# Peptides against a protein of PDB entry 3JWR, part 384

Target 1, 323 residues: chain A of PDB entry 3JWR
Amino acid sequence: TRELQSLAAAVVPSAQTLKITDFSFSDFELSDLETALCTIRMFTDLNLVQNFQMKHEVLCRWILSVKKNYRKNVAYHNWRHAFNTAQCMFAALKAGKIQNKLTDLEILALLIAALSHDLDHRGVNNSYIQRSEHPLAQLYCHSIMEHHHFDQCLMILNSPGNQILSGLSIEEYKTTLKIIKQAILATDLALYIKRRGEFFELIRKNQFNLEDPHQKELFLAMLMTACDLSAITKPWPIQQRIAELVATEFFDQGDRERKELNIEPTDLMNREKKNKIPSMQVGFIDAICLQLYEALTHVSEDCFPLLDGCRKNRQKWQALAEQ
Target 2, 298 residues: chain A of PDB entry 3JWR as posed
Amino acid sequence: TRELQSLAAAVVPSAQTLKITDFSFSDFELSDLETALCTIRMFTDLNLVQNFQMKHEVLCRWILSVKKNYRKNVAYHNWRHAFNTAQCMFAALKAGKIQNKLTDLEILALLIAALSHDLDHRGVNNSYIQRSEHPLAQLYCHSIMEHHHFDQCLMILNSPGNQILSGLSIEEYKTTLKIIKQAILATDLALYIKRRGEFFELIRKNQFNLEDPHQKELFLAMLMTACDLSAITKPWPIQQRIAELVATEFWEQGDQVGFIDFVCTQLYEALTHVSEDCFPLLDGCRKNRQKWQALAEQ

## One batch from the design tools (peptide; made by RFdiffusion4, then SolubleMPNN)

Design b2_p30_8_s4 (from b2_p30_8, 13 letters changed)
Fold by OpenDDE base, seed 2:
Structure b2_p30_8_s4 (fold): chain B 323 residues (1-323), chain A 30 residues (1-30)
Amino acid sequence: as target 1 above (323 residues)
Amino acid sequence: SELDAIFEEILAETEKTGIFDLSPVFEYLE
């Protein structure tokens, strides 16, 4: 395609020029082509292209394939969300110095997972899929969409001309896919809530050890969630804009719940309850986000900007809730 | 904590129904 030719021939700017190492990064001003260039830079600077012998054209095609398999008519869970998740992962690995704590296969898997974790997202949550008796709900009992996202990821990875993992041994390939699957599934917030207590307790007791395979898996899951939710850590103008996108998508679901399912939406998905957004955001930060970024910062102090951003946005949302 | 208890209830309900709903958390924090 013309798009592939343009991407493959383009000079890829440095990570410094693209600012993709910054936790405060914003994609708002970037074209789709520039987001693809950023993605190439992430793979290159993490040494994934060299270490796993990726062909440049194949990587370009894979990135474009991943991007194409996000829906454009979804307000939040689109390519830009996946891209921002991956950028946060890259920043956490580089600026947050988590790269030094992980294997190359784990890094490869996390980056692929971050880019792929919401593939073909339909702008509705697992509860809607379940309640609507969607065919996907017949295939999976739990984490319905996350399983679908992984299936889509696997399909793309195995598609002709998109096989960025072709340089891996069979064992490396299997290991990578296992980690990708676990990482994508970890983005189910229900699983995060279920597992986070173990992680926080290990941190609190100073017993956290990445050399333990179980703790490593747990950490990768927490890191994925931290990147997935990273919009909450962004500078306030960025946070506000992302919150509007999330609200738009949730309100669209709420409207569909009323029309299609004859269900009164929860306050979170009810456009008539727009005034509750600030207080709900405070609640979300307190209940879900703060402890995660505190724990992550404990693992690596260089991740502090995520925690600091989350705290600052909590104050901003609290101020709005008090109006 | 009371919040932990609410999360446990949500998880239990999710396991039973497949429906994950955080509404009780937001109601508690209001």
Scores: peptide ipSAE 0.317, ipTM 0.868, DockQ to the pose 0.288
Fold by OpenDDE base, seed 3:
Formats: sequence, structure tokens, C-alpha cells
Structure b2_p30_8_s4 (fold): chain B 323 residues (1-323), chain A 30 residues (1-30)
Amino acid sequence: as target 1 above (323 residues)
Amino acid sequence: SELDAIFEEILAETEKTGIFDLSPVFEYLE
């Protein structure tokens, strides 16, 4: 395609030029082409292209395929969300110094997972999928969409000309897919809530050990969630804009719930309760986000900007809630 | 904590129904 030719021929700017190592990164001013260039840079600077012998054209095609398989009519869970998740992962690995704690296969899997974790997202949560009796709800009982996202990820990875993992051994390929699956599934907040207590307790007791395979898996799950939710850590103007996108998508779901399912939406998805957004954001930060970024910062102090951003945004949301 | 109990209920409901609803958390923190 013309798009592929343009991307493959383009000079990829440095990570410094693209500012993709910054936790404060914003994609708002980036074109789709620039987001793809950023993604190439992430793979390159993490040594994934070299270590796994990726062909540049294949990587370009894969990136464009992933981007294409996000829906444009979804307000938040689109390519830009996946891209921002991957950028946060990259920043956490580089600036946050987590790269040195992980294997190359884990890093490869995490980056692919971050980019792929919401593939073909429909702008509705698992609850809506289940309540609407969607065919996907018959295939999976839990984490319905996350299983679908992984299936989409696998489909793309195996598509002709998109096989960025073709340089891996069979064992490396299997391991990578396993980690990708686990990482994508970990983005289900239900699983996060279920597992986070173990992680926080290990941190609190100073018993956290990445050499333990179970703890490693747990950490990768927590890291995925931290990147998935990283919008909450962004500078306030960015946070506000992203929160509006999230609210738009949630309200669209709520409208559909009312119209299609004849149910009253929850406050989070109720357009009529827009005035509750600030207080709900404070609640979300306190209940879900703060402890995660505190724990992550404990694992690597260089991740502090995520925690600091989260704290600052809590204050901003609190001030709005008092208004 | 009371928050932990709310999360346990949410998880139990999610396991039962497949529906993950954080609304009780927001209600508690208001």
C-alpha cells in the first residue's frame, strides 16, 4: 500500500526527538504516520529488531495492521490508546530502568501486548458484551474482550507479511505468545484487583523477587496495568482531554445500555451524571491507581514520575469535585 | 478494610455474572 511504502521509506527520528522516553509524552499532535514511526523506534531502541531479526518492511506492515484493526469510531479504546500504552511501556523500560530487570522475550511480549491489548475494541466493556448476549460471550466466560484482543493479536502476527516473530525459535515463539496472552489478559481490571494484593504484600514485606517465575509473571501483569492506566499520570491538560474521551465512550455505552438493553447505566456511564466525573476520578485514583504506582516506584524509583503525575492529577480532580 | 470488602464483592459478582462493575467503589469513596 502507499501507506506502507511511505512508512517503510521514512527516516525514523530518534527517541529523543520523538520524546517517547518521557512519561509526560502526548500523542495529540502526532499524525498516524508519526505514531507508527514512534512505534518503530520503540522496537529498535529496545533492540528487538536486531535481537529477533525483524525485517523492517514486515515490522512496518505489522504496525499498520495493528493500527488498522483498531476501530476509528471508538472514542478512547482506539489506536491512540494502544500507542500511548506502548509508549508508557517504553518509557517505563527505558527511563524507568525496568529494561534491565526483564528478558528480551519479556520485553518483546510486553511491547506487542501493549500495542495489541485492545484490538478490535468495540467501545463497550465485558459487562455490555455479556448482557447483550454477544457471540463472544458464548466463547469466553471471563475477560471476554481480552481473549478477543489476544485472538486478534494472534491473527495479525500470523498474517502474511506481518510475521514479526518469524525470526524466533519455536520455543521462543511459544514463550512469547504465552507472555503476550498473559499480558493482554492482565489488562482486565478484574484480574488486576484479584492479583494486586499479592503484589503489594510482597513489596510491603520486602519479599519481592523477580527471579521467582510467579512473581515475574505477577510483575508483568502489574506493569501492563500501570501502562494501560497511564493516562491518569499525564500532565493535567493531557489528563483532562483523555478523561473526556473516556467519558465519551462510557456515555456512549450507557446510551446503548438504555436503548438496546433497557437498563439504567451506572453513574460512570450515565451522561446525566457528568458532574460526578471529578469525584469518580478521585475515587478511581485512590482505589485503583495510587497503590499501583507506589508499588511500581518501589520496584524502580525511576518510575516516580508516574506516581507524581497520578498524585498531581488527584489534587486537580479533587479541586474540581469541591467546585 | 471496607474497600477491600467492596472489591471482594465486585470480584464475586464478576465471577458469578461476568460483569465487572466498579460502581460500588465510587459510591464508597464519594
Scores: peptide ipSAE 0.260, ipTM 0.833, DockQ to the pose 0.268
Fold by OpenDDE base, seed 1:
Structure b2_p30_8_s4 (fold): chain B 323 residues (1-323), chain A 30 residues (1-30)
Amino acid sequence: as target 1 above (323 residues)
Amino acid sequence: SELDAIFEEILAETEKTGIFDLSPVFEYLE
């Protein structure tokens, strides 16, 4: 396609020029082409292109395929969300120095997972999918959408001209796919809540050891969640704008819940309760986010900007809640 | 903590029904 030709022929700016190592990064001013260029830079600067012998054209095609398989009519869970998740992963790996703690296969898997973790998202959560008796709810009992996202990821990876993993051995390929699956599934907040206690306890007791395979898997899951939720860490103007996108999508779901399911939506999904957003954001930060970024910062102190951003946004939301 | 108990209940309900609802957390924190 013309888009592929344009991307493949384009000069890829440096990570410094693109500011993709910054935890404060915003994609708002970037074109779709520029987001694809940023993605190429992430793969290159993590040495993934070199180490796994990726062909440039194949990588470009894969990126465009991933982007194409996000829906344009979804307010938040679209390509820009996936891109921002991947950018946070990149920043955590580079600026946060987490790359030094992981294998090349783990890094490869995490970046692919971050870009792919919401493929074909429909702008509704697992509860809606289940309550609406969607066909996907018949295939999976838990983490319905995350299983679907992984299936979409596999389909793209195995599509002609998109096989960015063709340079891997069979064992490396299997390992990479396993990690991708685990990472995508980890973006289910239910699984996060279930597993986070073990992680926090290991950190608190100073017993955390990345050489343990189980603890490694646990850490990768926590890191994925930290990147997926990273909008809460952004500078306040960026945070507000992203929160509006999230609210838009949630309100659209709530409207559908009323219309299609004949149920009253929860406050989070209820357009009429927009005034509760600030207090709900404070609650979300306290219940879900703060401990995660504290623990992540304990693993790597260079991740502190995520924690600091989260704390600052809590103060901003609290001030709005008191108004 | 009371919050931990709420999360445990949410997880138990999710395992039974497949419906994940965090609304009890927000209600507790209001």
Scores: peptide ipSAE 0.233, ipTM 0.818, DockQ to the pose 0.286
Fold by OpenDDE base, seed 5:
Structure b2_p30_8_s4 (fold): chain B 323 residues (1-323), chain A 30 residues (1-30)
Amino acid sequence: as target 1 above (323 residues)
Amino acid sequence: SELDAIFEEILAETEKTGIFDLSPVFEYLE
């Protein structure tokens, strides 16, 4: 396609020029082509292209395929969310110096997972899928959408001309897919809540050890969640705009819940209760986000900008809640 | 904590019904 030809022929700017190492990064001013160029740079600078012998055209096609399989009519859970998740992962790996703590296969898996973790998202949560008796709810009992996202990821990876993992051995391929699946499933917030206590306790007791396979898996899950939720860490103007996108999507779900399911939406999904957004954001930060970024910063002090951003945004939301 | 108990209840309900609802957390924190 013309788009593929344009992307494949384009000079890829440096990570410095693209600012993709910055925790404060924003994609708002970027074109779709520029987001694809950023993604190529992430793979290149993480040595993934060289180490796994990726063909440039195949990588370009894969990126475009992933982007194409996000819906344009979804306010928040779209390509830009996936791209921002991947950018945060890249920043955490590079600027946060987590790269030195992981294997190349783990890094490869995390980047693919970050880009793929919400593929074909429909702008509704697992509860809506369950209540609407969607066919996907018949396939999976828990983490319905996350299983679907992984299935979509796998389909793309195995599609002709998109096989960026073709340079891997069978063992490496299996390992990579396992980590991708675990990472995507970890983005279910229910699983995060279930597992985070173990991670925080290991950190608190100074018993955390990445050489332990179970703890490694746990860390990768927590890192995925930290990147997935990273909008809460962004500079306030960026955070505020993203919060509006999230609210839009949630209110759209709430409207559909009333219309299609004949249920009253929760306050989070209720357009009529938009005045509660600031207090709910404070609650979300306190209940879900703060401890995660504190723990991540304990693993790598260079991740402090994420924690600092989260704290600053809590203050901003609290100030709005008091008005 | 009371918040931890709320999360445990949410997880138990999610396991039972497949429905993950964080509304009790927000209700408690308001």
Scores: peptide ipSAE 0.354, ipTM 0.889, DockQ to the pose 0.295

